# Designs tried in a protein design run: peptides against a protein of PDB entry 3VA4. Part 99

Target 1, 107 residues: chain A of PDB entry 3VA4
Amino acid sequence: EPIGQLRLFSGTHGPERDFPLYLGKNVVGRSPDCSVALPFPSISKQHAVIEISAWNKAPILQDCGSLNGTQIVKPPRVLPPGVSHRLRDQELILFADFPCQYHRLDV

## One batch from the design tools (peptide; made by RFdiffusion4, then SolubleMPNN)

Design b2_p23_8_s4 (from b2_p23_8, 15 letters changed)
Fold by OpenDDE base, seed 2:
Structure b2_p23_8_s4 (fold): chain B 107 residues (1-107), chain A 23 residues (1-23)
Amino acid sequence: as target 1 above (107 residues)
Amino acid sequence: MEALEEERRRIEEQQRRELEALA
């Protein structure tokens, strides 16, 4: 069962998409085998990872050394590669220039 | 939901302005 959700807001790429997040590592990337597959040229094949160690713990977001970066929107912050960021519920994230939102699911 | 949509819009607008500033 999904413990979280990553929403990709609608844009020039198309409609909004919601990606389920599970316990363990949820890889965000352009590669189609990623848990969160963002098939866009500006997204690295393995762009970032959202790791959920427990249902009652904040997920950890790490950039994987992506070309175009991973950013937190408020407050604005570029995530250095490999540095752990605890995701807050409803937190807005930019993968490259794609706005996303993390949503914690009640399970 | 409206708040999130507004936030998205603001982000998009900011990005657009930043892009224009670099052009």
Scores: peptide ipSAE 0.039, ipTM 0.592, DockQ to the pose 0.036
Fold by OpenDDE base, seed 3:
Structure b2_p23_8_s4 (fold): chain B 107 residues (1-107), chain A 23 residues (1-23)
Amino acid sequence: as target 1 above (107 residues)
Amino acid sequence: MEALEEERRRIEEQQRRELEALA
């Protein structure tokens, strides 16, 4: 059962897409086998990871050394590779230039 | 429950608009 969601906002790439997030590691990347598959050239094959250790704990976002980076929007912050960022509910994230939003599901 | 979900949706929509306003 999903315990979180990553929303990819609509843009030039197409319509909005929602990706379920589960316990464990949810890899964000261009590779189709990623939990959050973002099939765009500017996204690294394994771009970032959202790790959820428990349903009642905030997910941890880490950039995996992506080419075009991972950023928090407000307040603006570029995530250094491998540095843990605790995601807040409704937090806005940029994977490369793709705007996303994390939100926790009520489970 | 329903009210919370609607509030969250409003926040999300606002956040999206704010994001779009950045560029």
Scores: peptide ipSAE 0.051, ipTM 0.593, DockQ to the pose 0.023
Fold by OpenDDE base, seed 4:
Structure b2_p23_8_s4 (fold): chain B 107 residues (1-107), chain A 23 residues (1-23)
Amino acid sequence: as target 1 above (107 residues)
Amino acid sequence: MEALEEERRRIEEQQRRELEALA
């Protein structure tokens, strides 16, 4: 069962979409086989990864060397490739220019 | 949900301003 959720806000690309996040690695990318598939040209095939541990359900976000970057909104921070960022509940993320929000599920 | 939409709007507005500043 999902431990978290990544919400892609509505925009010019279309309506809001919610992606379940599971234990292990949840790859964010343009590739259709990604856990969080964002089929947009500005998203890298493997853009970022959200890893959730069984011991620590707070996700770790890493940019995978994406072309257009991964950013935390509050406080503003561009994630260097491979640098771990612990996601907080309700945290806002930019994958390229796509605004998303992480939501922790109570399971 | 209203608060989230408002926050999204603020992000979009900020990005727009940044784009305008670069152009």
Scores: peptide ipSAE 0.041, ipTM 0.595, DockQ to the pose 0.034
Fold by OpenDDE base, seed 1:
Structure b2_p23_8_s4 (fold): chain B 107 residues (1-107), chain A 23 residues (1-23)
Amino acid sequence: as target 1 above (107 residues)
Amino acid sequence: MEALEEERRRIEEQQRRELEALA
């Protein structure tokens, strides 16, 4: 069962998509083997990682040195590569220019 | 959901302005 969800909002790329997040590493990237596969040119093959531990269901987001960056919306912050950011429920994230939202599932 | 979409729009508009300022 998923512990969280990453929602990719609808846009020019197509309709809204929801990606389940599980315990461990959830890689966000253009590569098809990523947990959160965003098959868009502006997304790096391995763009970012959302890691969820067994002890703390609050995910840690890290940019993996992506070309076009990872940003938190409120308050606005560009994440330097490798710097940990604890995701809050309902937090808005930009992977490159793709708006996403993290949702914590009550499991 | 509407509030989130509006926020997305605001971000996009801001990014557009920032890009225009750099041009």
Scores: peptide ipSAE 0.025, ipTM 0.560, DockQ to the pose 0.035

## One batch from the design tools (peptide; made by RFdiffusion4, then SolubleMPNN)

Design b2_p24_3_s1 (from b2_p24_3, 11 letters changed)
Fold by OpenDDE base, seed 1:
Structure b2_p24_3_s1 (fold): chain B 107 residues (1-107), chain A 24 residues (1-24)
Amino acid sequence: as target 1 above (107 residues)
Amino acid sequence: SAELEALVREARERASKRTFKAAP
């Protein structure tokens, strides 16, 4: 059962998509085997990771040394590779040029 | 919501000023 969701907003790439997030590591990247597969050229094969633990359901986001980076939208902030960022509910994230939103599910 | 739309628009505007290369 997913405990979180990552929404990819609609754009020139296509319609909005929702990705379930589970306990453990949820890898964001261009590789098709990623938990959050974003098959776009600007996304690194393994771009970032969202880790969720049972004892703390607030996800930890880390950039994995991606080429085009990971940023928090508000306030604007570039995430240094490997540095933990605790995601807030409804937080907006940029993976390269793709805006996404994290949402905690009520479970 | 209007607020969300504004935030996403702002993010896209900032991104539009950058160059994104294809990742290996």
Scores: peptide ipSAE 0.625, ipTM 0.935, DockQ to the pose 0.972
Fold by OpenDDE base, seed 3:
Structure b2_p24_3_s1 (fold): chain B 107 residues (1-107), chain A 24 residues (1-24)
Amino acid sequence: as target 1 above (107 residues)
Amino acid sequence: SAELEALVREARERASKRTFKAAP
């Protein structure tokens, strides 16, 4: 059962997409094998990871040394590679030039 | 919501000021 969700907002690339997030490591990247597959050239094959250790703990977002980076929108913050960021509910994230939103699911 | 839309727009605007290379 999904513990969270990552929403990719609609844009020139197409419509909104929602990705379920599960316990463990949810890899965000261009590779089709990623839990959150973002098949766009600006996204690294393995761009970032959202790790959910428990349903009652904030997920941890880490950039995986992506080419075009990962940023938190508000407050603005560039995530250095490998540095843990605890995701807040409704947090807005930029993976390269793609804005997304994390939200916790009620389970 | 209007607030969310504004934040997303702001994020897009900031991103538009950057250059993005195709990742290998």
Scores: peptide ipSAE 0.646, ipTM 0.940, DockQ to the pose 0.973; fails the geometry check
Fold by OpenDDE base, seed 5:
Structure b2_p24_3_s1 (fold): chain B 107 residues (1-107), chain A 24 residues (1-24)
Amino acid sequence: as target 1 above (107 residues)
Amino acid sequence: SAELEALVREARERASKRTFKAAP
């Protein structure tokens, strides 16, 4: 069962979309087989990864050397490739030019 | 919420100042 959720906000690309996050590695990318599939040109095939090691631990976000980068919105910060960032509940993330929000599910 | 909407708007504004290339 899903432990978290990643929300893609609505924009010029279309409506809001919600993606469930599970234990293990949740890959964010343009490839259709990604856990979080973002089929947009500015997104790398394998852009980033959200790893959840346990239900009671904060997920780890890593950029996978994407072309257009991954950023934390508040406070503003560019994530260097391969560097672990512990996600806070309700954290806002930019994958290239697409704003998203992570939140932990109450299950 | 109003705060969330403001944060998202700010993020989009910052992004609009950058150029993005199509990833191969």
Scores: peptide ipSAE 0.626, ipTM 0.935, DockQ to the pose 0.975
Fold by OpenDDE base, seed 4:
Structure b2_p24_3_s1 (fold): chain B 107 residues (1-107), chain A 24 residues (1-24)
Amino acid sequence: as target 1 above (107 residues)
Amino acid sequence: SAELEALVREARERASKRTFKAAP
């Protein structure tokens, strides 16, 4: 069962979408086989990864060398490729120009 | 919430000032 959620806010692309996050690597990208599939031109095929371990439920976010980058919204911070960022519950993330929010689930 | 909406709006506003290319 999912232990986290990534919410893509509604926008010009369409309605809000929720993506379940599981233990292990959850790849964010344009490729349809990604755990978090964001089929938008500004998103790299493999844009970022959210990794959740059993011993530490707080996810680690890494940009995978995406073209248009990954940013934390507050405080504003560009994530350099491959640098680990520990996600906080309810943290807002920009994958390119798409704002998302991470939610920790009680499981 | 109002705060969440404000943060999202701010993020979008910042993003709108950037240019995003289609990724290969």
Scores: peptide ipSAE 0.620, ipTM 0.934, DockQ to the pose 0.975

Design b2_p24_3_s2 (from b2_p24_3, 13 letters changed)
Fold by OpenDDE base, seed 4:
Structure b2_p24_3_s2 (fold): chain B 107 residues (1-107), chain A 24 residues (1-24)
Amino acid sequence: as target 1 above (107 residues)
Amino acid sequence: DEELQRLIEEARARAAKRTFRAAP
């Protein structure tokens, strides 16, 4: 069962989409094999990773050296590649030009 | 949620100031 959720907000690309997040590595990227597949040109094939461990269910977000970057919205902050960021519940993230929101699920 | 919508709008506004290239 999913332990978290990543919501891609609606935009010019289309409607809102929800992606389940599981224990382990949840790769965000344009490649269809990614756990969070964002099939958009501005998204790198492997853009970022959201890692969730059993001992710490708060996800760790890392940019994977993406072309167009990963940013935290509040407070605004660019994530340098490979630098860990602990996601807070309901945190807003920009993958390139796509705003998303992380939701912790109660399971 | 008004705050959420505001934050999203602000984020998109900031993004609009940038140029995004197609990633390889």
Scores: peptide ipSAE 0.550, ipTM 0.916, DockQ to the pose 0.961
Fold by OpenDDE base, seed 5:
Structure b2_p24_3_s2 (fold): chain B 107 residues (1-107), chain A 24 residues (1-24)
Amino acid sequence: as target 1 above (107 residues)
Amino acid sequence: DEELQRLIEEARARAAKRTFRAAP
């Protein structure tokens, strides 16, 4: 079952969407094969990855060399490609120009 | 949540200042 959730906030693209996150690698990208599929032109086919190694560990976010980047919102930080960032619960993330939020789920 | 909304708006505002190209 899902360990976490990534929420894509509503915007000009449409309504809010929630994506379950599981143990292992959760790929974020424009490709429909991605665990978190964001079908928008500014999103790289494989944009980033959220890896969850255990239910009691913070997920690791890495940008996969995306064109338009991945950023942490607070405090603002551009993630260099391949550099691990431990996600805090409720953390706000920008994939290109799309704000999202990570939530740890109660399981 | 007003803080959440503010943070989202600020993030979008910062993003709006950038130029995004169609990604591969």
Scores: peptide ipSAE 0.563, ipTM 0.920, DockQ to the pose 0.930; fails the geometry check
Fold by OpenDDE base, seed 2:
Structure b2_p24_3_s2 (fold): chain B 107 residues (1-107), chain A 24 residues (1-24)
Amino acid sequence: as target 1 above (107 residues)
Amino acid sequence: DEELQRLIEEARARAAKRTFRAAP
């Protein structure tokens, strides 16, 4: 059962997409094997990871050394590779040039 | 949510100032 969700906002790529997030590591990347598969050239095959250790704990976002980076939107901040960032509910994230939003699900 | 939309717009505006290469 999903514990969170990552929303990819609509854009030139197409409509909004929602990706379920589960306990453990949810890889964000261009590879189709990723939990959050973003099949776009600017996204690294394994771009970032959202790790959820428990339903009642804030997920941890880490950039995996992506080419085009991972940023927190507010306040704007580029995440250094491998550095843990605790996601807040409804936090806005940029994977390369793709704005997304994390939100927790009530489970 | 106007604030959300504003934040998204701002994020995109910042992104627009960058050039993104195809990633490996």
Scores: peptide ipSAE 0.572, ipTM 0.922, DockQ to the pose 0.946; fails the geometry check
Fold by OpenDDE base, seed 1:
Formats: C-alpha cells, structure tokens, sequence
Structure b2_p24_3_s2 (fold): chain B 107 residues (1-107), chain A 24 residues (1-24)
C-alpha cells in the first residue's frame, strides 16, 4: 500500500488528483511513465523525484534540473537541482505553477 | 482550511508574476 500521497489541487487544468507514493523513487514529470504524471507543458519530462526509504518514511524531494523549477511554498524557497528537501506532512509544493500537497499516510 | 486556501492563493499569485516556458 502507499506510504504517502501527493495531491494536485484543482485549477485551470482540471479537477484535483491524488497520486500514491511508494518506497523508492517516485518521479514527478510530464512523461506518462512517471509515478506522478503531470501532463502539462510547463512540467519537465522528469521534473523532480520524491524518494521514500523504509527506514525513513519522511520523503526526500529533489528537483531534477527542471526548466521551470520546484518550490517550497511556506516559507517560499526555490529548490536548487539535486538538493535534498525532507518533506513535512501537509507540505505545499509548487512544480512550476502547479500547487501540490504531500500527505503522509498511516502505514 | 482557510489558511490552506490562502497559502495556495498566495503561491499562485507569486507564480502569476513569472513566465513559464514549455519544457522540452
């Protein structure tokens, strides 16, 4: 079962969508084979990665050198490529201009 | 909930001030 969830909020693109997150690398990107597939032009094919380990359930978010960037919302912070950011439960993230929220599941 | 909506709104407002190119 999923260890976490990434919620894409509703917007001009359409309704809210939830993506399950599992152990290992959960790639966020425009490519359809990404774990978190965001089929939008401003999203890089491989935009970012959310990595979850068994011994540390807190996910690590890294931007993969995306064109339009990955940003932590509160406080606002641009995530430099390859720099690890430990996600907090309920953390708000911007992939380009798409706001998302990470939710830790009780498993 | 109100705070969440505010944060999302603020984030979108900041994003609106940027230009986003279509990624390759």
Amino acid sequence: as target 1 above (107 residues)
Amino acid sequence: DEELQRLIEEARARAAKRTFRAAP
Scores: peptide ipSAE 0.561, ipTM 0.919, DockQ to the pose 0.945

Design b2_p24_3_s3 (from b2_p24_3, 13 letters changed)
Fold by OpenDDE base, seed 2:
Structure b2_p24_3_s3 (fold): chain B 107 residues (1-107), chain A 24 residues (1-24)
Amino acid sequence: as target 1 above (107 residues)
Amino acid sequence: DAELQRLIEEARAEASKRTFKAAP
């Protein structure tokens, strides 16, 4: 059962996509094996990870040493590799040049 | 949501100022 959702907004790459997020580590990356598979050249094979330890705890976002970075949109901040960032509901994230939004789901 | 759209637009605008390389 998904605890959260990561929405990839529509763009030149195609339509909007919603990825379910589960308890544990949800890897964001270009690799098709990733929980959040973003098959785009600017995305690293393993770009970032969203870890959800419990349904009632904010997810933790970490960049995995990606080439093009992971950035919080408001306020703008590039996440240093491996540094934990607690995601707020509806937080906007840039994985390279792809804007996404995290949503907590009612479970 | 006007605010959301604004934020997305601004994010895209800022991103456009950068050059993104294909990751290995």
Scores: peptide ipSAE 0.526, ipTM 0.915, DockQ to the pose 0.962
Fold by OpenDDE base, seed 4:
Structure b2_p24_3_s3 (fold): chain B 107 residues (1-107), chain A 24 residues (1-24)
Amino acid sequence: as target 1 above (107 residues)
Amino acid sequence: DAELQRLIEEARAEASKRTFKAAP
């Protein structure tokens, strides 16, 4: 069962989409094989990863060396590749130019 | 949520100042 959700906000690309997040690695990327598939040119095939462990329900976000980067919105911070960032509930994230929001689910 | 909308709009506005290339 999902431990969290990643919401892609609506935009010129299309409507809002919610992606379930599970224990383990949830890959964000343009590849259709990604858990969070964002099929847009500015997104790298494997852009970032959201890792959730059984012992830490707070996810860890890492950029995977994406071309156009991963950024925390508030406060604004570009994530260096491979550096762990602990996601807070309701945190806003930019994958390239696509704003998303993490939401923790009660399970 | 007005605050959420503001943050999203700000983020998009800042992003629009950047150049995003098509990723390989």
Scores: peptide ipSAE 0.511, ipTM 0.911, DockQ to the pose 0.954
Fold by OpenDDE base, seed 5:
Structure b2_p24_3_s3 (fold): chain B 107 residues (1-107), chain A 24 residues (1-24)
Amino acid sequence: as target 1 above (107 residues)
Amino acid sequence: DAELQRLIEEARAEASKRTFKAAP
């Protein structure tokens, strides 16, 4: 069962989309086989990864050396490639120019 | 949520100042 969720907000690209997050590595990228598939030109095929080691631990976000980067919105911060960022509940993230939000599911 | 909406709009505004290239 999913432990978290990543929401892609609506925009010029289309409507809002929700992606379930599971234990292990959840890859964010343009490739259709990614756990979080964002089929947009500005997104790298394998852009970032959200790793959940346990249900009671905060997920870890890492940029995978993406072309257009991964940023935390508040406070603003660009994530260097491969550096672990512990996700806070309700955290706002930019993958390239696409704003998303992580939230923990109550399961 | 007004604050959430504001944060999203500000994030998009900042992103719009950048030039994004199509990833290979």
Scores: peptide ipSAE 0.509, ipTM 0.911, DockQ to the pose 0.960
Fold by OpenDDE base, seed 1:
Structure b2_p24_3_s3 (fold): chain B 107 residues (1-107), chain A 24 residues (1-24)
Amino acid sequence: as target 1 above (107 residues)
Amino acid sequence: DAELQRLIEEARAEASKRTFKAAP
C-alpha cells in the first residue's frame, strides 16, 4: 500500500494528478519507467528521487542532477544534487516549473 | 485553501522569471 502521495497541481499541462509513493525509491522524471512520471520537456528523464524507509516514514527527497532543478517552495531553496531533504507533510515542491505537494498517508 | 493557493501562485510567478530548457 502507498505510504505517501505526490500531487501534481493542475496547470497549462492539464488537470491535477496524484501519484502513490511506496517504501523504497520513487523516481521522479520524464521517463515512463519512473514511479512519478512527469512527461514534460523541462523534466529530466531521471529528475529526482523520493525515498521512503520503513523505520522513517518521512520521505527523503534528492535531486538527481536535473537540468532545471528541484526546489522547496517554503522557504524557497534549490536542492543541491544528491543532498538529502526530509519532506514534511504537505510540503510544496517544484520540479522544474511544476509545483507539486507531498502528502503523508495515514497508514 | 487560500494559503496553499497563494504559495502556488507565488511559486509560479517566481518560476516565470526563469527559462526552463528542454531536458535531454
Scores: peptide ipSAE 0.513, ipTM 0.912, DockQ to the pose 0.951

Design b2_p24_3_s4 (from b2_p24_3, 13 letters changed)
Fold by OpenDDE base, seed 4:
Structure b2_p24_3_s4 (fold): chain B 107 residues (1-107), chain A 24 residues (1-24)
Amino acid sequence: as target 1 above (107 residues)
Amino acid sequence: MEELERLIAEARARAAERTFHAAP
C-alpha cells in the first residue's frame, strides 16, 4: 500500500494528478517508467528521487542532477544534486516549474 | 491560499530564470 502521495497541481499542462509513493525509491522524471512520471520537456528523464524507508516513513528527496532543478517552496531552497532533504507532510516542491505537494498517508 | 499561490509564483519565477527544454 502507498505510504505517501505526491500531488501535481493543475496547470497549463493539464489537470491535477496524484501519484502514490511506496517504500523504496520513487523516481521522479520524464521517463515513462518512473514511479512519478512527469512527461514534460523541462523535466529530466530521471529528475529526482523520493526514498521512503520502513524505519523512517518521512521521505528523503534528492535531486538527481536535473537540468532545471528541484526546489522546496517554503522555506525557499534549491536542492543541490544528491543532497538529502527530509520531506515534511504537506511540503511544497517545485520540479523544474511544476509545483507539487507531498502528503503523508495515514496507513 | 493566497500565501500558497504567492509562494509558488515566486518559486516559479526563480525556476524560469534557469529553464531549459529537453528534446522529446
Scores: peptide ipSAE 0.478, ipTM 0.804, DockQ to the pose 0.556
Fold by OpenDDE base, seed 1:
Structure b2_p24_3_s4 (fold): chain B 107 residues (1-107), chain A 24 residues (1-24)
Amino acid sequence: as target 1 above (107 residues)
Amino acid sequence: MEELERLIAEARARAAERTFHAAP
């Protein structure tokens, strides 16, 4: 029962990939056990976290002190480590150099 | 869409300016 989805856009790395997001912590990172596993060398082992609560429909994104950072595309913003960003539906995010899009699922 | 693509490109450019590969 995923509540959201994170889409990694297609690129030089390959085709697009969709990652389900669930209640609780969804870790984004290069480590294979991450909820959103991005096996790319520019991605930190634990790069960021998307946390979803039952009472807060908008997920909270935090950078985890990644090497190459996490950006919101519109409006442009580099997320300082540990600072909460409330994700909007269709939000565009860059983890390092990898553009992703958050989609709120109708559950 | 054009604006969005531009914004993504600009964000990528910022990332590229300081991108390093993480240690294994």
Scores: peptide ipSAE 0.487, ipTM 0.855, DockQ to the pose 0.573
Fold by OpenDDE base, seed 3:
Structure b2_p24_3_s4 (fold): chain B 107 residues (1-107), chain A 24 residues (1-24)
Amino acid sequence: as target 1 above (107 residues)
Amino acid sequence: MEELERLIAEARARAAERTFHAAP
């Protein structure tokens, strides 16, 4: 069962979408085989990764050298490629120009 | 809710200030 969730907020692209996050590496990217598939031109085929090592540990977000970057919303900062960022529950993330939110699920 | 909406709006505003290109 999913340990977390990544919500893509609604926007010009359409309605919101919720992606389950599981133990291990959850790849965020434009490629359809990504765990979090964001089929948008500004998203790199493999844009970022959310790694969940355990249900009781904060997930680690890393940008994978994406073209248009990955940013934390609050406080605002661009994630350097490959640098680990521990996700807080309810954390807001920009993958390129797409705002998302990480949510820890109660399991 | 209100806070979330504000944060999203701010994020989108910041995104709008940048140029995004089609990724390879």
Scores: peptide ipSAE 0.461, ipTM 0.889, DockQ to the pose 0.963
Fold by OpenDDE base, seed 5:
Structure b2_p24_3_s4 (fold): chain B 107 residues (1-107), chain A 24 residues (1-24)
Amino acid sequence: as target 1 above (107 residues)
Amino acid sequence: MEELERLIAEARARAAERTFHAAP
């Protein structure tokens, strides 16, 4: 069962989409086989990864050396490639120009 | 919701300061 959720907010690309996040590595990227598939040109094929080691631990976000970067919204921070960022519940993230929000699910 | 919308708008505004290229 999903441990978390990543919400892609609505925009010019279309409506809001919700992606379930599971234990292990959840790859964010343009490739259709990614756990979080964002089929947009500015998103790298493998853009970032959200790793969830346990249900009671904060997920770790890492940029995978994406072309257009990964940013935390508040406080603003550009994530260096491969550097671990511990996700807070309700964390707002930009993958390139696409705003998303992480939500911990009540499981 | 207003706070969330504001945060998203601000983030998009910051992102808009850069040109994002098509990723390989």
Scores: peptide ipSAE 0.453, ipTM 0.875, DockQ to the pose 0.960

Design b2_p24_4_s1 (from b2_p24_4, 20 letters changed)
Fold by OpenDDE base, seed 5:
Structure b2_p24_4_s1 (fold): chain B 107 residues (1-107), chain A 24 residues (1-24)
Amino acid sequence: as target 1 above (107 residues)
Amino acid sequence: SAAERARREQLAAENEAREAELLA
């Protein structure tokens, strides 16, 4: 079962979506084979990665050199490519300008 | 909003241009 989830908030693109996150690398991107597939033109084919090494450890978010960037909303921060960012529960993330939220699941 | 749509369209266009460059 999933260890976490990434929520894509509703917007002009459509309704809210929840993506399960598992141990290992969860690739976020426009490519349909991504773990978190965001089929939007402004998202890079491989945009970012959320890596979960263990159920009891905070996931690591890294931008993969996306064109339109990955940002933390609060406090505001643009993530440099390849730099590890530990996700806190309820972390608000922008992939390009799509607002998402990481949520740790109780497992 | 219109501004939001415009931003999304710009980002999409930039992605398309970059990807086209990579394939060329």
Scores: peptide ipSAE 0.388, ipTM 0.840, DockQ to the pose 0.293
Fold by OpenDDE base, seed 4:
Structure b2_p24_4_s1 (fold): chain B 107 residues (1-107), chain A 24 residues (1-24)
Amino acid sequence: as target 1 above (107 residues)
Amino acid sequence: SAAERARREQLAAENEAREAELLA
């Protein structure tokens, strides 16, 4: 059962998409093996990771040393590679320039 | 909400403006 959701907003890349997030590591990247697969050239094969533990359902986001970076939108902040960021519900994230939003599910 | 839609539109516009550059 999914614990959270990552929404990719619509754009020139295509329509809006929702990705379920589960306990453990949810890898974000261009590789089709990623839990959150973003098949776009500007996304690194393994771009970032969203980790959710059973004890703390608030996700931890880390950039994996991506080429085009991972950013928090409000307030604007570039995430240094490997530094943990605790996601808040409804938080807006940029993977490269792709806008996404994290949503915590009430389960 | 209206605020969320406005933020989405801004981010989408910014992405569209810079996406081609990042893809190159």
Scores: peptide ipSAE 0.259, ipTM 0.753, DockQ to the pose 0.048
Fold by OpenDDE base, seed 2:
Structure b2_p24_4_s1 (fold): chain B 107 residues (1-107), chain A 24 residues (1-24)
Amino acid sequence: as target 1 above (107 residues)
Amino acid sequence: SAAERARREQLAAENEAREAELLA
């Protein structure tokens, strides 16, 4: 069962979408087989990964060498490829220029 | 906004160009 969620905020691309996050690696990318499939041209096929090792541990976000980057909004920071970032609950993330938000599910 | 759309289009174009280069 999902233990986290990534929300893609509404925008010109369409309405808000919520993606469940599971234990293990949740790949964010344009490829349709990604756990978090963002079918937008500016998103890399495999853009980033959110790894959840345990239900009681903060997820780790890593950029996978995407072209258009992965950023944390507050404080603003571009994530270097492969560098682990521990996600805080309600963390705001930019994949390319698509704003998203991670939140922990109450399970 | 128009600026946001333009930026998104540019990022998309750059990503496409990169992928094309990798396939060449």
Scores: peptide ipSAE 0.368, ipTM 0.833, DockQ to the pose 0.241
Fold by OpenDDE base, seed 3:
Structure b2_p24_4_s1 (fold): chain B 107 residues (1-107), chain A 24 residues (1-24)
Amino acid sequence: as target 1 above (107 residues)
Amino acid sequence: SAAERARREQLAAENEAREAELLA
């Protein structure tokens, strides 16, 4: 069962999509085998990872050395590769220029 | 918008170029 979700907001690329997040590593990337598959050319094949160690702990987001970066929207921050960022509920994230939002699910 | 499309296309092209380089 999913512990959280990552929402990709609607845009020129298409409609909104919700991706379930599970315990462990949830890879975000263009590769179709990623947990959060973002099939867009500006997204790295393995772009970032959201690791959830427990349902009651904040997930950790890390950029995986992506070309176009991973950013926190508010407060604005570009995530250096491999640096851990603890996600807050409802946190807004940019993978390249694709706006997403992390949401903690009731579990 | 046109600006959004242009930016998206640029990022895509740059990413593809990098990946091609990494494969070489």
Scores: peptide ipSAE 0.354, ipTM 0.828, DockQ to the pose 0.299

